Peptides against a protein of PDB entry 7MKK. Designs and how they scored, part 1

All scores and structures are predictions.

Target 1, 71 residues: chain A of PDB entry 7MKK
Amino acid sequence: SMKEKVKAKLVEIRKFVPFIRRVRIDFQDTLSKVQGHRLDALVNLLDREDVSMSSLNKIEVIIDKLRTRFN
Below, numbering starts at 1 at the first letter of every chain, in headers, positions and changes, except where a header shows other numbers.
Peptide ipSAE was made for these designs. It is ipSAE averaged over its two directions, with the distance scale d0 held at 1.0 Angstrom where the peptide's residues are scored. Compare it between designs on one protein only; published cut-offs may not apply.
A fold fails the geometry check if it doesn't show the stated peptide or something in it is severely misdrawn.

## One batch from the design tools (peptide; made by RFdiffusion4, then SolubleMPNN)

Design b1_p8_1_s1 (from b1_p8_1 with D5E)
Fold by OpenDDE base, seed 4:
Parts: sequence; C-alpha cells; structure tokens
Structure b1_p8_1_s1 (fold): chain B 71 residues (1-71), chain A 8 residues (1-8)
Amino acid sequence: as target 1 above (71 residues)
Amino acid sequence: DWLDEFDF
C-alpha cells in the first residue's frame, strides 16, 4: 500500500538525519542564517510521522544536493 | 511549499 511505501521511504530518508545535523554544525559559520534554519527545519520535518510521499521525494533531492556540496 | 524553495 501507499501507506507502507511512505513508511519505508521515511525510514530510509531518516538514515541521513545524522548527516544533515553534521552539515549544520560543521558549516555553521559559512552557511547563511536562512540556510541554517532550513537545515534545522528539515531535521524537524523528518522527525514527524505524517510526512507525505511528495515531501519525501523532495527531501531526497535536497539530500542528494547536500551530499554533492558537502561530502 | 518551503521544500521547493530549498536553495541547496
């Protein structure tokens, strides 16, 4: 079901939360205030259980961009 | 949607 697919996707995306936190900390002095806030918001969003598949797909793209830039 | 505005 789509519900199960969302749960599985969320589990996979949450594996990158430590990476997002490290980007936020390690590059705090070089990130803009807005960028820092967005990283915090991203982590907070992934802490929720009501995230849509649409949002998870967008987050996956964001994580890919972060990995390219910061790792 | 703020996710669409993510500039990374």
Scores: peptide ipSAE 0.586, ipTM 0.920, DockQ to the pose 0.713
Fold by OpenDDE base, seed 3:
Structure b1_p8_1_s1 (fold): chain B 71 residues (1-71), chain A 8 residues (1-8)
Amino acid sequence: as target 1 above (71 residues)
Amino acid sequence: DWLDEFDF
């Protein structure tokens, strides 16, 4: 079902939360305040259980960009 | 939404 697919993707995307937290802290002084806030919001969103597949797909793209820029 | 506004 779509619900089970969403749960499975959420589990996989949550594996990157530690990475996002490290980017937020390690680069805090070089990121803009807006960028820092967005990273915090991203982590907070991934703590929720009601995230849509559409949002998860967008988050996956964001994580890929972060990985490219921040190792 | 705000997810579309990420600049990185």
Scores: peptide ipSAE 0.581, ipTM 0.918, DockQ to the pose 0.718
Fold by OpenDDE base, seed 2:
Structure b1_p8_1_s1 (fold): chain B 71 residues (1-71), chain A 8 residues (1-8)
Amino acid sequence: as target 1 above (71 residues)
Amino acid sequence: DWLDEFDF
């Protein structure tokens, strides 16, 4: 079901939460306030259980960009 | 949508 697909996607994306937190902290002095707040917002969003597939797909793209830029 | 506006 779509619900199961969303749940599975969320589980996979959540594996990158520690990475997002690490970027937020390690580059705090380099990031703009807006960028820092966006990273915080990503973590907060991924703590929720009601994240849509659309949002998860967008977050996946963001994580890919973060991985490219920050290892 | 703020997710669409990520500048990373």
Scores: peptide ipSAE 0.581, ipTM 0.919, DockQ to the pose 0.756
Fold by OpenDDE base, seed 5:
Structure b1_p8_1_s1 (fold): chain B 71 residues (1-71), chain A 8 residues (1-8)
Amino acid sequence: as target 1 above (71 residues)
Amino acid sequence: DWLDEFDF
């Protein structure tokens, strides 16, 4: 079911939460306030259980970009 | 959607 697919995708994406948190901390003095807020909001969104597949797909793209720029 | 405008 779509519900099961969403749950599975969420589990996979959440594996990158520690990485996002690390970027937020390590580059706090380099990032703008807006950039820092966006990273915080990203983590907060992934803490929710009602995230759509569309949102998860967008987050996957964001994580790929973060990995490219921040290791 | 703010996710579409995500920048860093």
Scores: peptide ipSAE 0.582, ipTM 0.919, DockQ to the pose 0.782

Design b1_p8_1_s2 (from b1_p8_1, 3 letters changed)
Fold by OpenDDE base, seed 1:
Structure b1_p8_1_s2 (fold): chain B 71 residues (1-71), chain A 8 residues (1-8)
Amino acid sequence: as target 1 above (71 residues)
Amino acid sequence: SWLDEMDF
């Protein structure tokens, strides 16, 4: 079911939360204020249980961009 | 959504 797929994807995406946190801290001086705030919001969003598949797909794209720029 | 416009 879609519900099960969402839960599974959430588990996988959450594996990158430590990475997102490290980017937020390690590159704080390089990131704009809006970028920093959005990374904080991203971490908070991933802590929720009601994240949609659409949101998770978008977050995956963001993580890929972060990995490209910040390792 | 802000998720759509995040750029790095």
Scores: peptide ipSAE 0.586, ipTM 0.919, DockQ to the pose 0.936
Fold by OpenDDE base, seed 5:
Structure b1_p8_1_s2 (fold): chain B 71 residues (1-71), chain A 8 residues (1-8)
Amino acid sequence: as target 1 above (71 residues)
Amino acid sequence: SWLDEMDF
């Protein structure tokens, strides 16, 4: 079901939470204030259980960009 | 959504 797919995707995306936290800390002085705040919001969003597949797909793109730029 | 605007 779609619900099960969302849960599975969420589990996979959550594996990158430590990485997101690391970027937020290690590059705090490089990131804009807006970027920093959005990374914080991103981590908070991933703590939720009601994240849509659409949002998860967008988050995946963001993580890919972070990985490309920051490691 | 801010998720759409987030650029790095």
Scores: peptide ipSAE 0.586, ipTM 0.920, DockQ to the pose 0.929
Fold by OpenDDE base, seed 2:
Structure b1_p8_1_s2 (fold): chain B 71 residues (1-71), chain A 8 residues (1-8)
Amino acid sequence: as target 1 above (71 residues)
Amino acid sequence: SWLDEMDF
């Protein structure tokens, strides 16, 4: 079911939360204030249990961009 | 959504 797919994807995406937190801290002086706030918001969003598949797909793209640029 | 416009 879509619900099960969302749960599975959320579990996988959450594995990158420590990475997102490290980017936020390690590059705080390089990132704009807006970028930093958005990374914080991203972590907070991933703490929720009601994230849509659409949002998770967008977050996956963001994580890929972060990985390309920062690690 | 801000998720669409995050520029990195």
Scores: peptide ipSAE 0.586, ipTM 0.919, DockQ to the pose 0.867
Fold by OpenDDE base, seed 3:
Structure b1_p8_1_s2 (fold): chain B 71 residues (1-71), chain A 8 residues (1-8)
Amino acid sequence: as target 1 above (71 residues)
Amino acid sequence: SWLDEMDF
């Protein structure tokens, strides 16, 4: 079901939360205030259980961009 | 959504 697919994807995306936290801290001086705030909000969003598949797909793209630039 | 606007 779609519900089960969302739960599975959320589990996979949450594996990158430590990476997002490290980018936020290690590159704080390089990031704008807005970018830093967005990363904080991203981590908070991933703590929720009601995230849509659409949002999870967008988050996956963001993580790919972070990995390209910061790792 | 702000998720659409994030750019790094």
Scores: peptide ipSAE 0.584, ipTM 0.919, DockQ to the pose 0.832

Design b1_p8_1_s3 (from b1_p8_1, 3 letters changed)
Fold by OpenDDE base, seed 5:
Structure b1_p8_1_s3 (fold): chain B 71 residues (1-71), chain A 8 residues (1-8)
Amino acid sequence: as target 1 above (71 residues)
Amino acid sequence: SWLDEFSF
């Protein structure tokens, strides 16, 4: 079911929360206020249980971009 | 910043 798929995707995406936090810290001085707030919002969003598949897919794209530039 | 190249 879609519900099961969302739960599975959420578990996988949450594995990157420490990474997102690290990017936020390491680039805090170079990030714009908007960019910093967006990263904070991503972490906060992943604490929720009611995240949609659409949102999770968008977050995955963001994480991939962060991984490309950060490592 | 380095993130300016990306949209999110």
Scores: peptide ipSAE 0.091, ipTM 0.760, DockQ to the pose 0.199
Fold by OpenDDE base, seed 1:
Structure b1_p8_1_s3 (fold): chain B 71 residues (1-71), chain A 8 residues (1-8)
Amino acid sequence: as target 1 above (71 residues)
Amino acid sequence: SWLDEFSF
């Protein structure tokens, strides 16, 4: 079902939470306050249970951009 | 910046 697919996708995306937190800390002095806040919000979003598949797909794109920029 | 494109 779509519900099970969402849960599976969420589990996969959550694997990148440590990476996002590391970017937030390691580049704290380089990131703008807005950028830092957005990363915090991203981590908080991934802690939720009601995230849609569309949101998860968008988050995946964001993570890919972070990986490109910050390794 | 590149991250400004995102809204969450």
Scores: peptide ipSAE 0.092, ipTM 0.757, DockQ to the pose 0.210; fails the geometry check
Fold by OpenDDE base, seed 2:
Structure b1_p8_1_s3 (fold): chain B 71 residues (1-71), chain A 8 residues (1-8)
Amino acid sequence: as target 1 above (71 residues)
Amino acid sequence: SWLDEFSF
């Protein structure tokens, strides 16, 4: 079911939360305030249990960009 | 600025 797919993707995406937090802290002085706040919002969003598949797909793209830029 | 492309 779609619900099961969402749960599975959420589990996989959450594996990158420590990475996102690390980027947020390590580059705090380099990132703009809006960029920092968006990373915080990203982590907070992944803490929720009611995230849609559409949102998770967008988050996956963002994480891929972060991984490319920040390793 | 690349993060500005996304809103969440």
Scores: peptide ipSAE 0.088, ipTM 0.753, DockQ to the pose 0.244
Fold by OpenDDE base, seed 3:
Structure b1_p8_1_s3 (fold): chain B 71 residues (1-71), chain A 8 residues (1-8)
Amino acid sequence: as target 1 above (71 residues)
Amino acid sequence: SWLDEFSF
């Protein structure tokens, strides 16, 4: 079911929360206020249980971009 | 910075 797929996807995406937090802190001085706020919002969103598959897919794209550029 | 180019 879609419900089970969302739960599984959420579990996988949550594995990247420590990574997102690390980027937020390490680049705090480089990020704009808006960018920093959005990273914080991503982490907060992943603490919720009512996140849609569409939202999770968008977050996955953001994580992929961060992984590609973070070095 | 690369973050300035980043869209999210």
Scores: peptide ipSAE 0.088, ipTM 0.752, DockQ to the pose 0.150

Design b1_p8_1_s4 (from b1_p8_1, 3 letters changed)
Fold by OpenDDE base, seed 3:
Structure b1_p8_1_s4 (fold): chain B 71 residues (1-71), chain A 8 residues (1-8)
Amino acid sequence: as target 1 above (71 residues)
Amino acid sequence: DWLDTMEF
């Protein structure tokens, strides 16, 4: 079901939460204030259980951009 | 939505 697919995707994306937290702290001086705030918001969003598949796919793209720039 | 446009 779509519900099961969302749960599985959320589990996979949550594996990157420690990475997002590290980027936010380690590159705080390089990031704009808005970018830092959005990374905090991203971590908070991933703590929720009602995140849509559409949002999870968008977050995956953001993680790919972070990996390209900061790792 | 900022999730669509965020860049680094």
Scores: peptide ipSAE 0.666, ipTM 0.932, DockQ to the pose 0.859
Fold by OpenDDE base, seed 2:
Structure b1_p8_1_s4 (fold): chain B 71 residues (1-71), chain A 8 residues (1-8)
Amino acid sequence: as target 1 above (71 residues)
Amino acid sequence: DWLDTMEF
């Protein structure tokens, strides 16, 4: 079901929360305030249980961009 | 939606 797919995607994306937190802290002076706040918002969003597949797919793209830019 | 346009 789509619900099961969302749960599986959420589990996989949550594995990158520590990475997002490290980028947020380690590059705090490089990132703009809005970028930093958005990274905080991503972590908070991934803490929720009601995130849509659409949002998770968008977050996956953001994580790919972070990985390309920051490790 | 900023999730669509976030840049680094």
Scores: peptide ipSAE 0.663, ipTM 0.931, DockQ to the pose 0.822
Fold by OpenDDE base, seed 1:
Structure b1_p8_1_s4 (fold): chain B 71 residues (1-71), chain A 8 residues (1-8)
Amino acid sequence: as target 1 above (71 residues)
Amino acid sequence: DWLDTMEF
């Protein structure tokens, strides 16, 4: 079901939360205030149980961008 | 939606 797919995707994306937190802290001076705030919001969003598949797919793209820029 | 446009 779509519900099960969302749950599985959320579990996988949550594996990157420590990475997102590390980027937020380690590169705080490089990130704009908007970028920093959005990374905080991203972590908070991933802590929720009601995240949509659409949002999770978008977050996956953001994580890929972070990995490209910050390893 | 900022999730669509965020860049680094």
Scores: peptide ipSAE 0.665, ipTM 0.931, DockQ to the pose 0.854
Fold by OpenDDE base, seed 5:
Structure b1_p8_1_s4 (fold): chain B 71 residues (1-71), chain A 8 residues (1-8)
Amino acid sequence: as target 1 above (71 residues)
Amino acid sequence: DWLDTMEF
């Protein structure tokens, strides 16, 4: 079911929360204030259980961009 | 929303 797929995707994306937190800290002076605030919001969003598959897919793209730029 | 356009 879609519900099961969302739960599975959320589990996988949450594995990157420590990475997102590290980028936020290590590159705080490089990131714009808006980017920093959005990374904080991203971590908060991933703490929720009501995130849509659409949002999770978009977050995956963001994580890929972070990985490309920041290791 | 911003999830669509965020760049680094």
Scores: peptide ipSAE 0.667, ipTM 0.932, DockQ to the pose 0.890

Design b1_p8_3_s1 (from b1_p8_3 with E7D)
Fold by OpenDDE base, seed 3:
Structure b1_p8_3_s1 (fold): chain B 71 residues (1-71), chain A 8 residues (1-8)
Amino acid sequence: as target 1 above (71 residues)
Amino acid sequence: DFLDDFDF
């Protein structure tokens, strides 16, 4: 079902939460205040259980960009 | 939505 697919995708995306937290801390002095806030909001969103598949797909693209820039 | 304008 779509519900099961969303749950599985959320589990996979949550594996990157420690990475996002590290980017936020390690590059705090380089990031703008707005960029720091966006990373915090991203982590907070991934703590929720009501995230849509559309949002999860957008987050996957964002994580790929973060990985390219910061690792 | 902040996900649509994520500038990274």
Scores: peptide ipSAE 0.552, ipTM 0.921, DockQ to the pose 0.731
Fold by OpenDDE base, seed 4:
Structure b1_p8_3_s1 (fold): chain B 71 residues (1-71), chain A 8 residues (1-8)
Amino acid sequence: as target 1 above (71 residues)
Amino acid sequence: DFLDDFDF
């Protein structure tokens, strides 16, 4: 079902939460305020259980960009 | 939606 697919995708994407938190901390003085706020919001969103597949697909792209830039 | 405006 779509619900189970969303749950599985969320579990996979949550594996990157520690990475996102480290980027936020390690580059805090380099990132703009807006960039810092976006990273905080991203982590907060991934703590929720009601994230759509559309949002999860967008987050996957964002994580790929973060990985390219920061590791 | 902040996901659409993510500049990374």
Scores: peptide ipSAE 0.553, ipTM 0.921, DockQ to the pose 0.739
Fold by OpenDDE base, seed 5:
Structure b1_p8_3_s1 (fold): chain B 71 residues (1-71), chain A 8 residues (1-8)
Amino acid sequence: as target 1 above (71 residues)
Amino acid sequence: DFLDDFDF
């Protein structure tokens, strides 16, 4: 079901929360305030259980970009 | 939402 797929995707995406937190900390002084706030919001969003598949797919793209830019 | 405006 879509519900099961969302749960599975959320579990996979949450594996990157430590990475997102590290980017936020390690690059805090070089990131804009807006970028820092967006990273904080991203982590907060991933604490929720009501995240849509559409949002999870967008987050996956964001994480890929972060990985490319920040290792 | 903010996910659409990520510039990373």
Scores: peptide ipSAE 0.553, ipTM 0.921, DockQ to the pose 0.752
Fold by OpenDDE base, seed 2:
Structure b1_p8_3_s1 (fold): chain B 71 residues (1-71), chain A 8 residues (1-8)
Amino acid sequence: as target 1 above (71 residues)
Amino acid sequence: DFLDDFDF
């Protein structure tokens, strides 16, 4: 079901939360306030259980960009 | 939506 797919994708995406937190802290002085807040909001969103598949797909793209830029 | 305007 779509619900099961969302649940599975959320589990996989959450594996990158430590990475997102690391980027937020390690680059705090070089990121703008808005960029820092976006990273915080991203982590907070991934803490929720009601994230849509649409949002998870967008987050996946964002994480790929972060990985490219920040390792 | 902040996910659509993610400046990274």
Scores: peptide ipSAE 0.549, ipTM 0.921, DockQ to the pose 0.726

Design b1_p8_3_s2 (from b1_p8_3 with E7S)
Fold by OpenDDE base, seed 1:
Structure b1_p8_3_s2 (fold): chain B 71 residues (1-71), chain A 8 residues (1-8)
Amino acid sequence: as target 1 above (71 residues)
Amino acid sequence: DFLDDFSF
C-alpha cells in the first residue's frame, strides 16, 4: 500500500538526519540565516510521521544536493 | 511549501 511505501521511504530518508544535523552545525558560520532555518525545518519535518510521499521525494532530491555540496 | 524552492 501507499501507506506502507511512505513508512519505508521515511525510514530510509531518516538515515540522513544525522548528516543534515552535521551540515547545520559544521557550516553554521558559513550558512545564511535562511539556509540554517531551511535545514532546521527539514530535520523537524522528518521527525513527523505524517509526511507525504511527495514531500519525501522532494527531500530525497534535497539530500542529494546537500551531499554533493557538503560531502 | 519550503520544499518546493529549497536551495542554497
Scores: peptide ipSAE 0.518, ipTM 0.915, DockQ to the pose 0.771
Fold by OpenDDE base, seed 4:
Structure b1_p8_3_s2 (fold): chain B 71 residues (1-71), chain A 8 residues (1-8)
Amino acid sequence: as target 1 above (71 residues)
Amino acid sequence: DFLDDFSF
C-alpha cells in the first residue's frame, strides 16, 4: 500500500537526520539565517508522521544536494 | 512550501 511505502521511505530518509543536524551545527557561522532555518524546518518535518510521498521525494533530492556540498 | 525553493 501507499501508506506502507511512505512509512518505509520515511524510515530511510530519517537515516540522514544526524547528517542534517551536523551540517546545521558545523556550518552555523557561515550559513545565512534563512539557510539555518530551512535546515531546522527540514529536521522538524522529518520528525512528523504525516509526511506525504511527494514531500519525501523532494526531501530526498534536497539531501542529495546537501551531501554533494557538505559530504 | 519551503521544500519547493530549498537552496543553499
Scores: peptide ipSAE 0.518, ipTM 0.915, DockQ to the pose 0.788
Fold by OpenDDE base, seed 2:
Structure b1_p8_3_s2 (fold): chain B 71 residues (1-71), chain A 8 residues (1-8)
Amino acid sequence: as target 1 above (71 residues)
Amino acid sequence: DFLDDFSF
């Protein structure tokens, strides 16, 4: 079901939360206020249980870009 | 939606 797919996707995407947090902390003095806020918002969103598949797919793309740029 | 215009 779509619900099961969302749950599985969320579990996989959440594996990158520690990475996102490290980017936020390690580059805090380099990132703009907007960039820092975006990372915080991303982590906060992934802490929710009602994230849509559409959002998760967008987040996956964002994480890929972050990984390319930061590690 | 902040996810749509997410950029660095």
Scores: peptide ipSAE 0.517, ipTM 0.915, DockQ to the pose 0.745
Fold by OpenDDE base, seed 3:
Structure b1_p8_3_s2 (fold): chain B 71 residues (1-71), chain A 8 residues (1-8)
Amino acid sequence: as target 1 above (71 residues)
Amino acid sequence: DFLDDFSF
C-alpha cells in the first residue's frame, strides 16, 4: 500500500539525519542564518510521522545535493 | 512550503 511505501521511504531517508546534523554543525560558521534554519527545519520535519511521499521525494533530492556539496 | 524553494 501507499501507506507502507511512505513508512519504508521515511525509514530510508532518516538514515541521513546524522549527516544533515553534521553539516549543520561542521559548517555553522560558513552557512548563512537562512541556510542553517533550513537544515534545522529539514531535521525537524524528518522527526514527524505524517510526512507525505511528495515531501520525502523532495527531501531525497535535497539530501543528494547536500551530499554532493559537503561530502 | 520551504522544501519547494530549498537551495544552497
Scores: peptide ipSAE 0.514, ipTM 0.915, DockQ to the pose 0.739

Design b1_p8_3_s3 (from b1_p8_3, 3 letters changed)
Fold by OpenDDE base, seed 3:
Parts: sequence; C-alpha cells; structure tokens
Structure b1_p8_3_s3 (fold): chain B 71 residues (1-71), chain A 8 residues (1-8)
Amino acid sequence: as target 1 above (71 residues)
Amino acid sequence: SFLDNFSF
C-alpha cells in the first residue's frame, strides 16, 4: 500500500538525518542564516510521521545535492 | 511548503 511505501521511504530518508545535522554544525560558520534555517526545517520535517511521498521524494533530491556538496 | 522553493 501507499501507506507502507511512505513508511519505508521515511525510514530510508531518516538514515540521513545525522548527516544533515553534521552539515548544519560543521559548516555553521560558512552557511548563511537562511541556509542553516533550511537545514533545521528539513530535520524537523523528518521528525514527523505525516510526511507525504511527494515531500519525501523532494527531500531525497535535496539530500542528494547535499551529499554531492558536503560528501 | 518550503520544499517547493528549497535551494542551497
């Protein structure tokens, strides 16, 4: 079901939360305030259980770009 | 949603 797919996707995406948190901390001095706030918002969103598949797919793209830029 | 205009 879509519900099961969403739960599975959320579990997979949450594996990157520690990475996002590290980027936020390690690059705090070089990130703009808005960039920092965006990362915080991203982590906060992933703490929720009611995230849509559409949102999760968007987050996946964002994480891919973060990984490319920050290893 | 902020995701729609998310950029870095």
Scores: peptide ipSAE 0.490, ipTM 0.913, DockQ to the pose 0.636
Fold by OpenDDE base, seed 5:
Structure b1_p8_3_s3 (fold): chain B 71 residues (1-71), chain A 8 residues (1-8)
Amino acid sequence: as target 1 above (71 residues)
Amino acid sequence: SFLDNFSF
């Protein structure tokens, strides 16, 4: 079902939460306040269970960009 | 959603 697919996708995307947290901490001194807040919001969103597939796909793109820029 | 115009 789509519900099961969303749950599976969320599990996969959550594997990158530690990476996002590390970016937030390791680059805290060079990031603007708004950049830091955006990363915090991203982590907070991934703690939720009511995230849509559309949102998860967008988050995947964001994570790819973060990985390209920060490691 | 903030994801729609998310930029870093």
Scores: peptide ipSAE 0.492, ipTM 0.914, DockQ to the pose 0.594
Fold by OpenDDE base, seed 1:
Structure b1_p8_3_s3 (fold): chain B 71 residues (1-71), chain A 8 residues (1-8)
Amino acid sequence: as target 1 above (71 residues)
Amino acid sequence: SFLDNFSF
């Protein structure tokens, strides 16, 4: 079901939460307020259980871009 | 949603 697929995707994407948190902390001095806020918002969103598949797909793209820039 | 036009 779509619900099960979303749950599985969420589990996979959550594996990158520590990475997002580390980017937020390690580059805090060089990030703009907007950038920092956006990273915080991403982490907060991934703490929720009601994230849509559409949102998770978007977050996956964002994480890929973060990895390219910071890893 | 803030994700719609998310950029970094």
Scores: peptide ipSAE 0.493, ipTM 0.914, DockQ to the pose 0.658
Fold by OpenDDE base, seed 2:
Structure b1_p8_3_s3 (fold): chain B 71 residues (1-71), chain A 8 residues (1-8)
Amino acid sequence: as target 1 above (71 residues)
Amino acid sequence: SFLDNFSF
């Protein structure tokens, strides 16, 4: 079902939360205020249980870009 | 959503 797919996707995307948090902390002094806030917001969103598949797909793209830039 | 125009 779509609901099960969302749950599975959320589990997979959440595996990157530690990475996002590390980027936020390790580069805090070089990130702009807005950039830091965006990373915080991303983590906060992934803590929610009501994230849509559309949002999860967008987050996946964002994480891919972060991984490209920050390993 | 902020995701729609997310840029870093």
Scores: peptide ipSAE 0.493, ipTM 0.914, DockQ to the pose 0.604

Design b1_p8_3_s4 (from b1_p8_3 with D1S E7D)
Fold by OpenDDE base, seed 5:
Structure b1_p8_3_s4 (fold): chain B 71 residues (1-71), chain A 8 residues (1-8)
Amino acid sequence: as target 1 above (71 residues)
Amino acid sequence: SFLDDFDF
């Protein structure tokens, strides 16, 4: 079901939460306030269980960009 | 949402 697919995707995306937290901390003096707030919001969103597949797909793209830019 | 314009 779509519900099960969303749950599986969320589990996979959550594996990158530690990475997102590291970016937020390691680069907090370089990032703008807006960028820092966006990273915080991203982590907070991933703590929820009502995230849509559309949002998860967008988050996957964001994580890919973060990985490219911040290793 | 904020996900639509994530400048990273």
Scores: peptide ipSAE 0.517, ipTM 0.921, DockQ to the pose 0.750
Fold by OpenDDE base, seed 2:
Structure b1_p8_3_s4 (fold): chain B 71 residues (1-71), chain A 8 residues (1-8)
Amino acid sequence: as target 1 above (71 residues)
Amino acid sequence: SFLDDFDF
């Protein structure tokens, strides 16, 4: 079911939360306020249980970009 | 949503 797919996707995406937190902390002085806030918001969003598949797919793209840029 | 304009 779509619900099961969302749960599985969320579990996989959450594996990158520590990475996102490290980017936020390690680059705090070089990121803009907006960029820092966006990273915080991203972590907060992934802490929720009601994230849509559409959002998770967008987050996956964002994480790929972060990985390319920061590690 | 902020996800649509994520500047990373």
Scores: peptide ipSAE 0.517, ipTM 0.920, DockQ to the pose 0.712
Fold by OpenDDE base, seed 3:
Structure b1_p8_3_s4 (fold): chain B 71 residues (1-71), chain A 8 residues (1-8)
Amino acid sequence: as target 1 above (71 residues)
Amino acid sequence: SFLDDFDF
């Protein structure tokens, strides 16, 4: 079901939360204030259980860009 | 949503 697919996707995406937190901290002085806030919001969003598949797909693209730029 | 204009 779509519900089970969303849960599975969320579990996979959450594996990158430590990476996002490290980017936020390690590059705090390089990032703009708004960029820092967006990373914080991203982590907070991933703590929720009611994230849509559409949002998770967008987050996956964002993480890919972060990985390319920061590691 | 902030995800729509994420600039990374």
Scores: peptide ipSAE 0.518, ipTM 0.921, DockQ to the pose 0.707
Fold by OpenDDE base, seed 1:
Structure b1_p8_3_s4 (fold): chain B 71 residues (1-71), chain A 8 residues (1-8)
Amino acid sequence: as target 1 above (71 residues)
Amino acid sequence: SFLDDFDF
């Protein structure tokens, strides 16, 4: 079901939360205030259980971009 | 949402 797919996707995306937190900390002097706030919001969003598949797909793209830039 | 314009 879509619900099960969402749960599975969320589990996979959450594996990158430590990475996102490290980017936020390691580059906080380089990041703009907006960028810092976005990373904080991203981590907070991933702590929730009611994240849609659409959001998770967007987050996956964001994480790929973060990995390209910061690792 | 903020996810739509996540620029870095």
Scores: peptide ipSAE 0.518, ipTM 0.920, DockQ to the pose 0.795

